# Designs tried in a protein design run: peptides against a protein of PDB entry 4IGA. Part 2

Target 1, 116 residues: chain A of PDB entry 4IGA
Amino acid sequence: KRVLIVDDAAFMRMMLKDIITKAGYEVAGEATNGREAVEKYKELKPDIVTMDITMPEMNGIDAIKEIMKIDPNAKIIVCSAMGQQAMVIEAIKAGAKDFIVKPFQPSRVVEALNKV

## One batch from the design tools (peptide; made by RFdiffusion4, then SolubleMPNN)

Design b1_p8_2_s3 (from b1_p8_2, 3 letters changed)
Fold by OpenDDE base, seed 1:
Structure b1_p8_2_s3 (fold): chain B 116 residues (1-116), chain A 8 residues (1-8)
Amino acid sequence: as target 1 above (116 residues)
Amino acid sequence: GLTAKDVL
């Protein structure tokens, strides 16, 4: 399966790329903000998206909403430092399938990838 | 998948 990685932090994208590839998944591409995420989703048609929340141009919640308009069956895993209950609920309402709080263990990401 | 109820 192919994964689109969305995070404004290059370090985080690199970390996720390593985890995803070592787990046997393919990285479809990367996006650095929510607007790019929506554009890349249309272009690449990935099987799974890892989505940061706090990003410039467009935040992760809005990106989830826009992707769900494009593909109601989109599989989106949030990866964010903002693990507050209210934010998790908002992500779920938007259409996210899982929510991983930063900092995370690689195994947590792999479990999410395997489950969605 | 994750639900709001699971988080509350």
Scores: peptide ipSAE 0.026, ipTM 0.597, DockQ to the pose 0.126
Fold by OpenDDE base, seed 2:
Structure b1_p8_2_s3 (fold): chain B 116 residues (1-116), chain A 8 residues (1-8)
Amino acid sequence: as target 1 above (116 residues)
Amino acid sequence: GLTAKDVL
Protein backbone atom coordinates (compact mmCIF):
# COMPACT_ATOMS: atom_id res chain seq x y z
CA LYS B 1 0.00 0.00 0.00
CA ARG B 2 1.07 3.57 -0.76
CA VAL B 3 1.06 6.32 1.89
CA LEU B 4 0.88 10.09 1.48
CA ILE B 5 2.68 11.82 4.37
CA VAL B 6 1.32 15.24 5.35
CA ASP B 7 3.18 17.35 7.92
CA ASP B 8 4.68 20.84 7.88
CA ALA B 9 7.65 19.64 9.95
CA ALA B 10 10.44 18.17 7.84
CA PHE B 11 11.70 16.15 10.80
CA MET B 12 8.30 14.54 11.31
CA ARG B 13 7.94 13.69 7.61
CA MET B 14 11.38 12.09 7.72
CA MET B 15 10.49 10.11 10.84
CA LEU B 16 7.18 8.90 9.40
CA LYS B 17 8.84 8.01 6.10
CA ASP B 18 11.33 5.82 7.96
CA ILE B 19 8.61 4.07 9.97
CA ILE B 20 6.34 3.57 6.96
CA THR B 21 9.06 2.15 4.71
CA LYS B 22 10.48 -0.15 7.40
CA ALA B 23 6.95 -1.50 7.93
CA GLY B 24 6.83 -2.53 4.25
CA TYR B 25 4.64 0.30 2.94
CA GLU B 26 5.53 2.57 0.03
CA VAL B 27 5.67 6.35 0.39
CA ALA B 28 3.52 7.78 -2.40
CA GLY B 29 4.63 11.33 -1.67
CA GLU B 30 4.77 14.16 0.84
CA ALA B 31 2.83 17.36 1.50
CA THR B 32 3.78 20.26 3.78
CA ASN B 33 0.32 21.80 4.30
CA GLY B 34 -3.36 21.00 3.86
CA ARG B 35 -3.62 22.58 0.41
CA GLU B 36 -0.70 20.50 -0.85
CA ALA B 37 -2.26 17.44 0.80
CA VAL B 38 -5.46 17.85 -1.21
CA GLU B 39 -3.51 18.44 -4.42
CA LYS B 40 -1.23 15.46 -3.82
CA TYR B 41 -4.18 13.22 -2.98
CA LYS B 42 -5.74 14.02 -6.36
CA GLU B 43 -2.43 13.47 -8.12
CA LEU B 44 -1.14 10.36 -6.37
CA LYS B 45 -4.32 8.57 -5.28
CA PRO B 46 -2.62 7.07 -2.22
CA ASP B 47 -4.12 4.17 -0.28
CA ILE B 48 -3.48 5.83 3.09
CA VAL B 49 -2.82 9.37 4.33
CA THR B 50 -1.01 10.38 7.51
CA MET B 51 -2.32 13.85 8.36
CA ASP B 52 -0.94 16.52 10.68
CA ILE B 53 -3.42 19.07 12.05
CA THR B 54 -1.52 22.29 12.74
CA MET B 55 -0.23 23.48 9.38
CA PRO B 56 -0.04 26.77 7.48
CA GLU B 57 -2.18 27.50 4.38
CA MET B 58 -4.77 24.85 5.33
CA ASN B 59 -5.04 22.88 8.57
CA GLY B 60 -5.45 19.12 8.75
CA ILE B 61 -9.14 19.14 9.66
CA ASP B 62 -10.00 21.13 6.54
CA ALA B 63 -7.70 18.93 4.48
CA ILE B 64 -9.52 15.82 5.74
CA LYS B 65 -12.87 17.34 4.77
CA GLU B 66 -11.64 18.24 1.28
CA ILE B 67 -10.09 14.81 0.72
CA MET B 68 -13.32 13.14 1.83
CA LYS B 69 -15.17 15.15 -0.83
CA ILE B 70 -12.74 13.77 -3.42
CA ASP B 71 -12.79 10.22 -2.05
CA PRO B 72 -15.38 9.28 0.58
CA ASN B 73 -13.47 6.04 1.12
CA ALA B 74 -10.17 7.77 1.91
CA LYS B 75 -8.15 6.16 4.70
CA ILE B 76 -6.78 9.01 6.80
CA ILE B 77 -4.75 8.57 9.98
CA VAL B 78 -4.26 11.76 11.96
CA CYS B 79 -0.83 12.19 13.52
CA SER B 80 -0.76 15.28 15.73
CA ALA B 81 0.50 16.75 18.99
CA MET B 82 -3.03 18.11 19.50
CA GLY B 83 -4.38 15.05 21.27
CA GLN B 84 -7.18 16.78 23.19
CA GLN B 85 -10.53 15.00 23.24
CA ALA B 86 -12.16 17.83 21.31
CA MET B 87 -9.60 17.60 18.51
CA VAL B 88 -9.86 13.81 18.31
CA ILE B 89 -13.64 14.06 18.04
CA GLU B 90 -13.35 16.79 15.41
CA ALA B 91 -10.94 14.72 13.32
CA ILE B 92 -13.15 11.62 13.49
CA LYS B 93 -16.20 13.70 12.57
CA ALA B 94 -14.28 15.04 9.56
CA GLY B 95 -13.64 11.47 8.41
CA ALA B 96 -10.36 10.30 9.97
CA LYS B 97 -10.08 6.57 10.68
CA ASP B 98 -7.56 6.87 13.50
CA PHE B 99 -5.76 9.44 15.63
CA ILE B 100 -2.15 9.10 16.76
CA VAL B 101 -0.92 11.55 19.38
CA LYS B 102 2.61 12.94 19.12
CA PRO B 103 5.02 11.92 20.45
CA PHE B 104 4.38 8.32 19.43
CA GLN B 105 6.03 4.93 19.30
CA PRO B 106 6.74 3.55 15.82
CA SER B 107 4.62 0.49 16.63
CA ARG B 108 1.58 2.75 17.10
CA VAL B 109 1.94 4.04 13.53
CA VAL B 110 2.37 0.51 12.19
CA GLU B 111 -0.74 -0.64 14.05
CA ALA B 112 -2.75 2.21 12.53
CA LEU B 113 -1.47 1.48 9.02
CA ASN B 114 -2.38 -2.20 9.38
CA LYS B 115 -5.91 -1.49 10.65
CA VAL B 116 -7.24 1.11 8.21
CA GLY A 1 17.29 16.80 19.92
CA LEU A 2 13.53 16.92 19.41
CA THR A 3 11.80 20.26 19.91
CA ALA A 4 8.15 21.28 20.10
CA LYS A 5 8.49 22.51 16.52
CA ASP A 6 9.71 19.08 15.40
CA VAL A 7 6.84 17.27 17.14
CA LEU A 8 3.97 19.64 16.35
Scores: peptide ipSAE 0.023, ipTM 0.610, DockQ to the pose 0.049
Fold by OpenDDE base, seed 3:
Structure b1_p8_2_s3 (fold): chain B 116 residues (1-116), chain A 8 residues (1-8)
Amino acid sequence: as target 1 above (116 residues)
Amino acid sequence: GLTAKDVL
């Protein structure tokens, strides 16, 4: 399966890329903000998206909503430091399948990838 | 090094 990694932090994208590839998934591409995420989703049609929330240009919640318009069957895993109940609820309401709170263990990401 | 900007 192919994964689109969305995070404004280069370090985090690198970390997720390492986890994703070691788990046997392919990285379809990367996006650094929500607008790029939507564009890349349209272009690459990945199987899974890892989505940060706090990003410039367009936040992760809005990106989820836009991606769900493109593909109602999109498999989006949120990965964010914003683990408050309200944010989790918002992400799920927008269409996310899982929510991983930063900082995370690699196994948590792998579990999410395998379950969605 | 790592900063909050790099991780969050």
Scores: peptide ipSAE 0.024, ipTM 0.591, DockQ to the pose 0.042
Fold by OpenDDE base, seed 5:
Structure b1_p8_2_s3 (fold): chain B 116 residues (1-116), chain A 8 residues (1-8)
Amino acid sequence: as target 1 above (116 residues)
Amino acid sequence: GLTAKDVL
């Protein structure tokens, strides 16, 4: 399966890329904000998306909503330090399948990838 | 985005 990694932090994209590839998944591409995420989803048609929340241009919640309009069956895993109950509820309401709170264990990401 | 590194 192919994964689109969305995060404005280069170090986080690198970390996720390492976890994803070691788990046997392919990285379809990367996006650095929510607008790029929507564009890359249309272009690459990934199987799974890892989505940050707090990003410039367009935040992760809005990106989830736009991707779900394109593909109602999109498999989106949120990965964010914003683990407050209200944010988790908002992400799930928008269409996310899972919510991983930063900092995370690599095994938590692998479990999410395997289940969506 | 917001990470543990930036929260502290």
Scores: peptide ipSAE 0.034, ipTM 0.621, DockQ to the pose 0.059; fails the geometry check

Design b1_p8_2_s4 (from b1_p8_2, 3 letters changed)
Fold by OpenDDE base, seed 3:
Structure b1_p8_2_s4 (fold): chain B 116 residues (1-116), chain A 8 residues (1-8)
Amino acid sequence: as target 1 above (116 residues)
Amino acid sequence: GLTASDVL
C-alpha cells in the first residue's frame, strides 16, 4: 500500500518515511501543508495518509475535510502533538481513522497502518 | 540541531 506523508516538519516526514518503508509500505509522496496534501491526494491517490495538524497554509483538520470530499473512503491517520480530547474528536469527526500523539513509538504507527 | 518546530 502507498502512503502520503503530510507534515510541515522535514524531520518528521523523514521519520515517518523510515517507519512506513520499514513496515513494508511504499511512500507515495510527501506534502508540507494542508493545501499541498489535498493536491497530492488528488494526484497520487494514495491508499493511506498520515496527517499532521499544525501546518501553515492549511491545517490538518481542514485538509482531512477536503480529502474526504475527494474520497469519502480515504484512510487518514492523524499524527500530531495536539493530543487533546477536543482535537481528537475534531479529527475523527472530520474523517480520520486514527490519531497518533507525538511523540510516538514506531510500533504505534505500524499498528495504525495495519489497522486502517 | 533540532528545534521544537522540527518535531511538533
Scores: peptide ipSAE 0.023, ipTM 0.596, DockQ to the pose 0.043
Fold by OpenDDE base, seed 4:
Parts: structure tokens; C-alpha cells; sequence
Structure b1_p8_2_s4 (fold): chain B 116 residues (1-116), chain A 8 residues (1-8)
């Protein structure tokens, strides 16, 4: 399966890329904000998306909503420091399949990838 | 490999 990594932090994208590839998945591409995420989803048609929430241009919640308009079957895993109940509920309501709170263990990401 | 402390 191919994964689109969305996070405004280069370090986080690098970390996720390492986790994803070591777990046997392919990185379809990277996006640095929600607008880019939507654009690259259309272009790359990834199987899975890892989605940050706090990003410039367009936040992760809005990106989830836009991606779900494109593909109602999109498999989106949120990876965010904003693990408040309200945010988790909002992400799930928007269509996210899982929510991983930063900081996280690599195994947590792998489990999420395997479940979606 | 990655450890928990690496993933912040």
C-alpha cells in the first residue's frame, strides 16, 4: 500500500517516512499543508494518508473533509499533538479512521497502518 | 530502528 504523508514539520515527515518504509509500505508522496494534501491526493491516489492537524494554508480537519469529498473511502490516520477529546471527535466526524497523538511510538503508527 | 523517543 502507498501512503501520503502530510505534516508541515520536515522532521515529522522524515520520521513517518522511516516508519512507513520499514513497515513495508511505500511512500506515495509528501505534503506540507492541507491544500497540498488535497492536491496530492488527487494526483497520487494513495491508499492511506497520515494527516497532521495544525498546518498553515489549510488545517488537517479541513483537508480530511476535502479528501473525503474526493474519495469517501479514503483511509486517513491523524497524527497530531492536539489529542483533545473535541479534536479527536472532530477528526473522526470528518472521516478519519484513527487518531494518533504525538508523541507516539513507531509501533502505534504501524498498527494504524495495518488496521485501515 | 526507531525508538519511542525518536518519534516526537
Amino acid sequence: as target 1 above (116 residues)
Amino acid sequence: GLTASDVL
Scores: peptide ipSAE 0.024, ipTM 0.594, DockQ to the pose 0.044
Fold by OpenDDE base, seed 2:
Structure b1_p8_2_s4 (fold): chain B 116 residues (1-116), chain A 8 residues (1-8)
Amino acid sequence: as target 1 above (116 residues)
Amino acid sequence: GLTASDVL
């Protein structure tokens, strides 16, 4: 399966890419903000999206909402430092399938990839 | 080896 990685932090994208590829998934592409995420989703039609929340241009919640308009069956895993209950609820309400709080263990990402 | 993320 192919994964679109969305995070404004280059290091985080690199880390997620390493985890995802070592777990046997393919990286479809990367996006550095919510606007790019929406554009890349349209272009690449990935099987799974890992989505940061706090990003310039467009935040992850808005990106989730826009992607869900494109594909109501999108499989989006949030990966964010903002793990407060309110944010988790907001992300799930927007359409996310799972929420991973930063900092995270690699196994947590793999579990999410396998379950969505 | 790959361990927990140190970056928020």
Scores: peptide ipSAE 0.026, ipTM 0.618, DockQ to the pose 0.046
Fold by OpenDDE base, seed 5:
Order: structure tokens, then C-alpha cells, then sequence
Structure b1_p8_2_s4 (fold): chain B 116 residues (1-116), chain A 8 residues (1-8)
């Protein structure tokens, strides 16, 4: 399966890329904000998206909503430091399939990839 | 492999 990695932090994208590839997935592409994420989703039609929340241009919640308009069956895993219960609920309401709080263990990401 | 300390 192909994964679109969305995070404004280059280091986080690098770490997620390492986890994703070591788990046997392919990185379809990367996006650095929610607007890029929506455009890349349209272009690449990835199987899975890892989505940060706090990003410039467009935040992750709005990006989830826009991607769900494009593909109601989109598989989006949130990866965010904003792990408050209210934010988790908001992300799930927007359409996310899972929510991983930063900092996270690599195994948690792999489990999410395998289950969505 | 990656450890928890590698993913912050």
C-alpha cells in the first residue's frame, strides 16, 4: 500500500517515512501543509494518509474534511502532538480512522497502518 | 530498527 505523509516538520516526515518503508509500505509522496495534502491526495490517490494537525496554510482537521469530500473511503491516520480528548474526537468526527499522539512508538504507527 | 526514542 502507498502512504501519503503529511507533516510540516521535515524531521517528522523523515521519521514517518522510515517507519512506513520498514513496515513494507511505499511512500506515495509528502505534503507540508493541509492544502498540499489535499492536492497530493487528488494527484497520487494514496491508500493511506498520515496527517499532522498543526500546520500552516490549512490544518489537519480541515485537510481531513476536504480529503473525505474527494474520497469518503479515505484511510487517514492522524499523527499529532495535539492529543487532547477534544481534538481526538474532532479528528474522528472529521473522518480519521485512528489518532496517534506524539511522541509515539514506531510499533503504534505500524499497528495503525495495518488496521485501517 | 526504530525505537521510541527515535520518534519524538
Amino acid sequence: as target 1 above (116 residues)
Amino acid sequence: GLTASDVL
Scores: peptide ipSAE 0.022, ipTM 0.582, DockQ to the pose 0.043

Design b1_p8_3_s2 (from b1_p8_3, 3 letters changed)
Fold by OpenDDE base, seed 3:
Structure b1_p8_3_s2 (fold): chain B 116 residues (1-116), chain A 8 residues (1-8)
Amino acid sequence: as target 1 above (116 residues)
Amino acid sequence: MLTAKDVL
């Protein structure tokens, strides 16, 4: 399965890429904001998306909503430091399948990838 | 979201 990684932080994209590849998944591509995420989803048609929330240009919640308009079956895993209950509920309502709070253990990401 | 390595 192919994963699109969406995060404005280069270090976080690198960390997720290492976890994803070591787990036997392919990285389809990367995006640095929600607008790029929507564009890359159309272009690459990934099987899974890892989505940050706090990004410039377009936030992760809006990116989830736009991706779900394109593909109602999209498999989106949120990865965010914004682990507040209200934000988790908002992400799930937007269409996310899981929510991973930063900082995370690699095993938590692998479990989410295997279950979506 | 910024990490410590992206800020420093």
Scores: peptide ipSAE 0.036, ipTM 0.628, DockQ to the pose 0.037
Fold by OpenDDE base, seed 2:
Structure b1_p8_3_s2 (fold): chain B 116 residues (1-116), chain A 8 residues (1-8)
Amino acid sequence: as target 1 above (116 residues)
Amino acid sequence: MLTAKDVL
């Protein structure tokens, strides 16, 4: 399965890429904001998206909503430092399948990839 | 949002 990685932090994209590839998934591409995430989803048609929330241009919640308009079956895993209950509820309401709070263990990302 | 990991 192919994964689109969405995060404004280059370090986090690198970390997720390492985890995803070591778990036997392919990285379809990367996006650095919510607008790029929507564009890359249209272009790449990934099987899974890892989505940050706090990004410039367009936040992850809005990106989830726009991706769900394109593909109602999209498999989006949120990966964010904003692990507050309200944000988790908002992400799930927008269409996310899972929510991973930063900082995370690599096994937590692998478990999410395997379950969506 | 940057965590302690994201700043390195």
Scores: peptide ipSAE 0.031, ipTM 0.644, DockQ to the pose 0.048
Fold by OpenDDE base, seed 1:
Structure b1_p8_3_s2 (fold): chain B 116 residues (1-116), chain A 8 residues (1-8)
Amino acid sequence: as target 1 above (116 residues)
Amino acid sequence: MLTAKDVL
C-alpha cells in the first residue's frame, strides 16, 4: 500500500517516512500543507494518508474534508500534537479513521497503518 | 505543527 505523508515539519515527514518504509509500505509522496495534500491526493491517489493538523495555507481538518469530497473511501490517519478530545472528535467527524498523538511510538503508527 | 527539532 502507498502512503501520502502530510506534515509542515521536514523532520516529522522524515520520521514518518522511515517508519512507513521499515513497515513494508511505499511512500507515494509528501505534502507540506493542507492545500498541497489535496493536490497530491488527486495526483497520486494514495491508499493511506498521514495528516498533521496545524499547518500553514490549509489546516489538516479542512484538508480531510476536501479529500473526503474527492474520495469518500479515503483512509486518513491523523498524526498531531493537538490530542485534545474536541480536536479528536472534529477529526473523526471530518472523516479520519484514527488519531495518533505526538510524540508517538513507531509501533503505534504501524498498528494504525495495518488497521485502516 | 513545528516540533522541537524545527524550533531549535
Scores: peptide ipSAE 0.036, ipTM 0.632, DockQ to the pose 0.039
Fold by OpenDDE base, seed 4:
Structure b1_p8_3_s2 (fold): chain B 116 residues (1-116), chain A 8 residues (1-8)
Amino acid sequence: as target 1 above (116 residues)
Amino acid sequence: MLTAKDVL
């Protein structure tokens, strides 16, 4: 399975890329904001998306909503420091399949990848 | 979201 990594933080994208690759997944590409995420989703047609929430240009919730318009079957795992109940509920309502709170253990990301 | 490691 191919994973699109979406996070404005270069270190976080690097960390997720290492975890995803070591777990036997392919990295389809990277995006640094929600607009790039929507564009890259259209281009790459990834099997899974890891999605940050707090990004410039377009936030992760809006990116989830736009991706779900393109592909209602999209497999989006949120990965965010914004683990508040309201944000989790909003992400799930937007179409996210899982929510990983930062900071996380690598095993938690692998479990999410294997579940979706 | 910026991480502490991207700021350092």
Scores: peptide ipSAE 0.035, ipTM 0.628, DockQ to the pose 0.038

Design b1_p8_3_s3 (from b1_p8_3, 3 letters changed)
Fold by OpenDDE base, seed 4:
Structure b1_p8_3_s3 (fold): chain B 116 residues (1-116), chain A 8 residues (1-8)
Amino acid sequence: as target 1 above (116 residues)
Amino acid sequence: GLDASDVL
């Protein structure tokens, strides 16, 4: 399966790329904000998306909503420091399949990838 | 490999 990595932090994208690759998944591409995420989703048609929330231009919640308009069956895993109950509920409502709170263990990401 | 402490 191919994964689109969305995070404004280069370090986080690098980290997720390592986890995803070592778990046997392919990295379809990267996006640095929600607008790029939507564009890359259309272009790459990934199987899975890892989605940050706090990003410039367009936040992750809005990106989830836009991706769900493109593909109602999109498999989106949120990966965010914003693990408050309200944000988790909002992400689920938007269409996210899982929510991983930063900081996390690599195994948590792998479990999410395997289950979506 | 990645350690848990590296994933922030």
Scores: peptide ipSAE 0.019, ipTM 0.554, DockQ to the pose 0.044
Fold by OpenDDE base, seed 3:
Structure b1_p8_3_s3 (fold): chain B 116 residues (1-116), chain A 8 residues (1-8)
Amino acid sequence: as target 1 above (116 residues)
Amino acid sequence: GLDASDVL
């Protein structure tokens, strides 16, 4: 399965890429903000998306909403430091399938990838 | 390799 990695932090994208590839998944591409995420989703049609929340241009919640318009069956895993209950609920309402709070263990990401 | 401190 192919994963689109969305995070404004280059180090986080690199980290997620390492985890994803070691778990046997393919990285479809990367996006650095929500607008780019939507564009890349249209272009790449990934099987799974890892989505940061706090990003410039367009935040992760809005990106989730736009991706769900494109593909109501999108499998989006949020990966964010914003683990507050309100944010988790908002992400779920937007269409996220899982929510991983930063900092996280690699196994947590792998579990999410395998579950969605 | 990867550890929790790298994933902040």
Scores: peptide ipSAE 0.020, ipTM 0.568, DockQ to the pose 0.045
Fold by OpenDDE base, seed 1:
Structure b1_p8_3_s3 (fold): chain B 116 residues (1-116), chain A 8 residues (1-8)
Amino acid sequence: as target 1 above (116 residues)
Amino acid sequence: GLDASDVL
């Protein structure tokens, strides 16, 4: 399966890429904000998306909503330091399938990838 | 390998 990685932090994208590839998944591409995420989803048609929340241009919640308009079957895993209950509920309401709180263990990401 | 402290 192919994964689109969305995070404004280059180091986080690198870390997720390492985890994803070592777990046997392919990285379809990367996006640095929510607008790029929507554009890349249209372009790459990934199987899975990892989505940060706090990003410039467009936040992760809005990006989830826009991606779900494009593909109601999109498989989106949130990966964010914003682990408050209200944010988790908002992400699920938007269409996210899982929510991983930063900092995380690599095994947690692998579990989410395998589950969606 | 990667651990929790490596992924923030």
Scores: peptide ipSAE 0.020, ipTM 0.564, DockQ to the pose 0.046
Fold by OpenDDE base, seed 5:
Structure b1_p8_3_s3 (fold): chain B 116 residues (1-116), chain A 8 residues (1-8)
Amino acid sequence: as target 1 above (116 residues)
Amino acid sequence: GLDASDVL
């Protein structure tokens, strides 16, 4: 399966890329904000998206909503430091399939990839 | 190294 990685932090994208590839998944591409995420989703049609929340241009919640308009079956895993219960509920309402709070263990990401 | 801003 192919994964689109969305995070404004270059280090986080690099970390996720390492985890994703070691788990046997392919990185379809990367996006640095929610607007790029929506555009890349249309272009690449990835199987899975990892989505940050706090980003410039467009935040992750809005990006989830826009991607769900494109593909109601989109498989989006949120990866965010914003792990408050209210934010988790908001992400799930938007259409996210899982929510991983930063900092995370690589195994947690792999489990999410395998289960969405 | 890694600081808080890199992982937020």
Scores: peptide ipSAE 0.021, ipTM 0.589, DockQ to the pose 0.045

Design b1_p8_4_s1 (from b1_p8_4 with E4K T7S)
Fold by OpenDDE base, seed 1:
Structure b1_p8_4_s1 (fold): chain B 116 residues (1-116), chain A 8 residues (1-8)
Amino acid sequence: as target 1 above (116 residues)
Amino acid sequence: SFLKDASP
């Protein structure tokens, strides 16, 4: 399966790329904000998306909503430091399948990838 | 970009 990695932090994208590839998944591409995420989803048609929340241009919640308009069956895993109940509820309402709170263990990401 | 919590 192919994964689109969305995070404005290059370090975090690198970390997720390492986890994803070591777990046997393919990295479809990367996006640095929500607007790029929507564009890349259209272009790459990934199987799974890892989605940050706090990003410039367009936040992760809005990006989830736009991706769900493109593909109602999109498999989106949120990966964010903002793990408050209110944010989790917003992500679920938008269409997210899982919510991983930063900082995370690599095994948590792998489990999420395997489940969606 | 302030959500840069490093994850070991």
Scores: peptide ipSAE 0.028, ipTM 0.655, DockQ to the pose 0.056
Fold by OpenDDE base, seed 4:
Structure b1_p8_4_s1 (fold): chain B 116 residues (1-116), chain A 8 residues (1-8)
Amino acid sequence: as target 1 above (116 residues)
Amino acid sequence: SFLKDASP
């Protein structure tokens, strides 16, 4: 399966890339904001998306909503420091399949990848 | 945008 990594932080994208690759998944590409995420989703048609929430240009919630318009079957795993109940609910409503709170353990990401 | 984890 191919994964699109979305996060405005280069360090986080690098970390997720390592985890995803070691788990046997392929990195389809990367995006640094929600607008890029939507564009890359259209282009790459990844199997899974890891989605940050707090990003410039377009936040992760809006990106999820736009991706779901493109592909209602999109498999999106949120990965964010904003683990408040309200944000989790918003992510679920938008269509997210899982929500990983930062900081996280690599095994948590792998579990999410394997589940969706 | 916050980032932290233990990964190689």
Scores: peptide ipSAE 0.028, ipTM 0.662, DockQ to the pose 0.052; fails the geometry check
Fold by OpenDDE base, seed 3:
Structure b1_p8_4_s1 (fold): chain B 116 residues (1-116), chain A 8 residues (1-8)
Amino acid sequence: as target 1 above (116 residues)
Amino acid sequence: SFLKDASP
């Protein structure tokens, strides 16, 4: 399966890429904001998306909503430091399949990838 | 804009 990694932080994208590849998944590509994420989703047609929330230009919640308009069956895993209950509910209502709070253990990401 | 390091 191919994964699109969305995060404005280069370090976080690098970390997720390492976890994803070591788990046997392929990285389809990367995006640095929500607008780019929507564009890359159309272009790459990934099987799974890891989605940050706090990003410039377009936040992760809005990106989830736009991707769900394109593909109602999209498999989106949120990875965010904003783990407040209200944000989790907002992400799930937008269409996210899972929510991983930063900082996370690699096993938590692998578990999410395997279950979506 | 939230970069918190986690386990590699």
Scores: peptide ipSAE 0.028, ipTM 0.658, DockQ to the pose 0.054
Fold by OpenDDE base, seed 2:
Structure b1_p8_4_s1 (fold): chain B 116 residues (1-116), chain A 8 residues (1-8)
Amino acid sequence: as target 1 above (116 residues)
Amino acid sequence: SFLKDASP
């Protein structure tokens, strides 16, 4: 399966890319903000998306909503430092299938990828 | 962008 990695931090994208590839998944591409995420989703048609929340231009919640308009069956895993109850609820409401709080263990990401 | 630094 192919994964689109969305995060404004190059370090985080690099980390997720390593975890995803070592787990046997393919990285479809990367996006650095919510607007790019929506564009890349249309272009790449990934099987799974890892989505950061706090990003410039367009945040992750709005990106999730836009992607869900494009593909109601999108498999989006949120990966964010903002793990408050309110944010988790907001992400689920937007359409996210899972929510991983930063900092995380690589196994947590793999588990999420395998379950969605 | 926030924290995180675990063995990838």
Scores: peptide ipSAE 0.027, ipTM 0.656, DockQ to the pose 0.051; fails the geometry check

Design b1_p8_4_s2 (from b1_p8_4, 3 letters changed)
Fold by OpenDDE base, seed 4:
Structure b1_p8_4_s2 (fold): chain B 116 residues (1-116), chain A 8 residues (1-8)
Amino acid sequence: as target 1 above (116 residues)
Amino acid sequence: DFLKDASP
């Protein structure tokens, strides 16, 4: 399966790329904000998306909503430091399949990838 | 956003 990694932090994208690759998944591409995420989703049609929330241009919640308009079957895993109940609920309502709170263990990401 | 536990 191919994964689109969305996070404004380069180090986080790198970290997720390592985890995803070692888990046997392919990295379809990367995006640094929600707008890029939507564009890349249209272009790459990845199987899975890892989505940060706090990003410039367009936040992760809005990106999820836009991607879900493109593909109602999109498999989006949120990966964010914003682990408050309200945010988790908002992400679920937007269409997220899982929510990983930062900081996280690599195994948590792998579990999420395998389940969606 | 921020942080992570360990990197492979």
Scores: peptide ipSAE 0.027, ipTM 0.633, DockQ to the pose 0.052; fails the geometry check
Fold by OpenDDE base, seed 2:
Structure b1_p8_4_s2 (fold): chain B 116 residues (1-116), chain A 8 residues (1-8)
Amino acid sequence: as target 1 above (116 residues)
Amino acid sequence: DFLKDASP
C-alpha cells in the first residue's frame, strides 16, 4: 500500500517516511501543508494518508474535509501534537480513521497503518 | 510540535 505523508515539519516527514518504509509500505509522496495534501491526493491517489493538523496555508482538519470530498473512502490517519479531546472529535467528524498523538511510538504508527 | 520517539 502507498502512503501520502502530510506534515509541515521536515523532521516529522522524515521520521514517518522511515517508519512507513521499514513497515513494508511505499511512500507515495509528501505534502508540507493542507493545500498541498489535497493536490497530492488528487495526483497520487494514495491508499493511506498520514495527516498533521497544525500547518500553514491549510490546516489538517480542512485538508481531511477536502480529501473526503474527493474520495469519501479515503483512509486518513491523523498524526498530531494536538491530542485534546475536542481535536480528536473534530478529526473523527471530518472523516479521520485514526488519531495518533505526538509524541508517539513507531509501533503505534504501524498498528494504525495495518488496521485502517 | 512534532515530538516522537526514535525509530530505527
Scores: peptide ipSAE 0.029, ipTM 0.645, DockQ to the pose 0.051; fails the geometry check
Fold by OpenDDE base, seed 3:
Structure b1_p8_4_s2 (fold): chain B 116 residues (1-116), chain A 8 residues (1-8)
Amino acid sequence: as target 1 above (116 residues)
Amino acid sequence: DFLKDASP
């Protein structure tokens, strides 16, 4: 399966890429903000998306909503330091399939990838 | 084994 990695932090994208590839998945591409995420989703048609929340241009919640308009069956895993109850509810309501709070263990990411 | 990064 191919994964689109969305995060404004280069370091986090690198770390997720390492986890994803070591778990046997392929990285379809990367996006640094929500607007790029929507564009890349249309272009690459990934199987799974890892989505940060707080990003310039367009935040992760809005990106989830836009991607769900494109593909109602999109498999989006949120990965964010903002694990407050309200944010989790917002992400799930927007269409996210899972929510991983930073910092996280690699196994948590792999579990999410395997289950969505 | 923890991976971390704060969202802006």
Scores: peptide ipSAE 0.028, ipTM 0.648, DockQ to the pose 0.070
Fold by OpenDDE base, seed 1:
Structure b1_p8_4_s2 (fold): chain B 116 residues (1-116), chain A 8 residues (1-8)
Amino acid sequence: as target 1 above (116 residues)
Amino acid sequence: DFLKDASP
């Protein structure tokens, strides 16, 4: 399966890329903000998306909503430091399938990839 | 290593 990685932090994208590839998944591409995420989803049609929340241009919640308009069956895993209950509820309401709080263990990401 | 990153 192919994964689109969305995070404004290059370091975090690198870390997720390492986890994803070591787990046997393919990285479809990367996006640095919500607008790029929507564009890349249209372009690449990935199987799974890892989505940060706090990003410039467009935040992750809005990106989830826009991607769900494009593909109601999109499989989106949120990866964010904003793990408060209110944010989790908002992400799930938007259409996210899982929510991983930063900092995370690699195994948690792999489990999410395998389950969505 | 798997820390949150500061976003602007």
Scores: peptide ipSAE 0.026, ipTM 0.634, DockQ to the pose 0.061

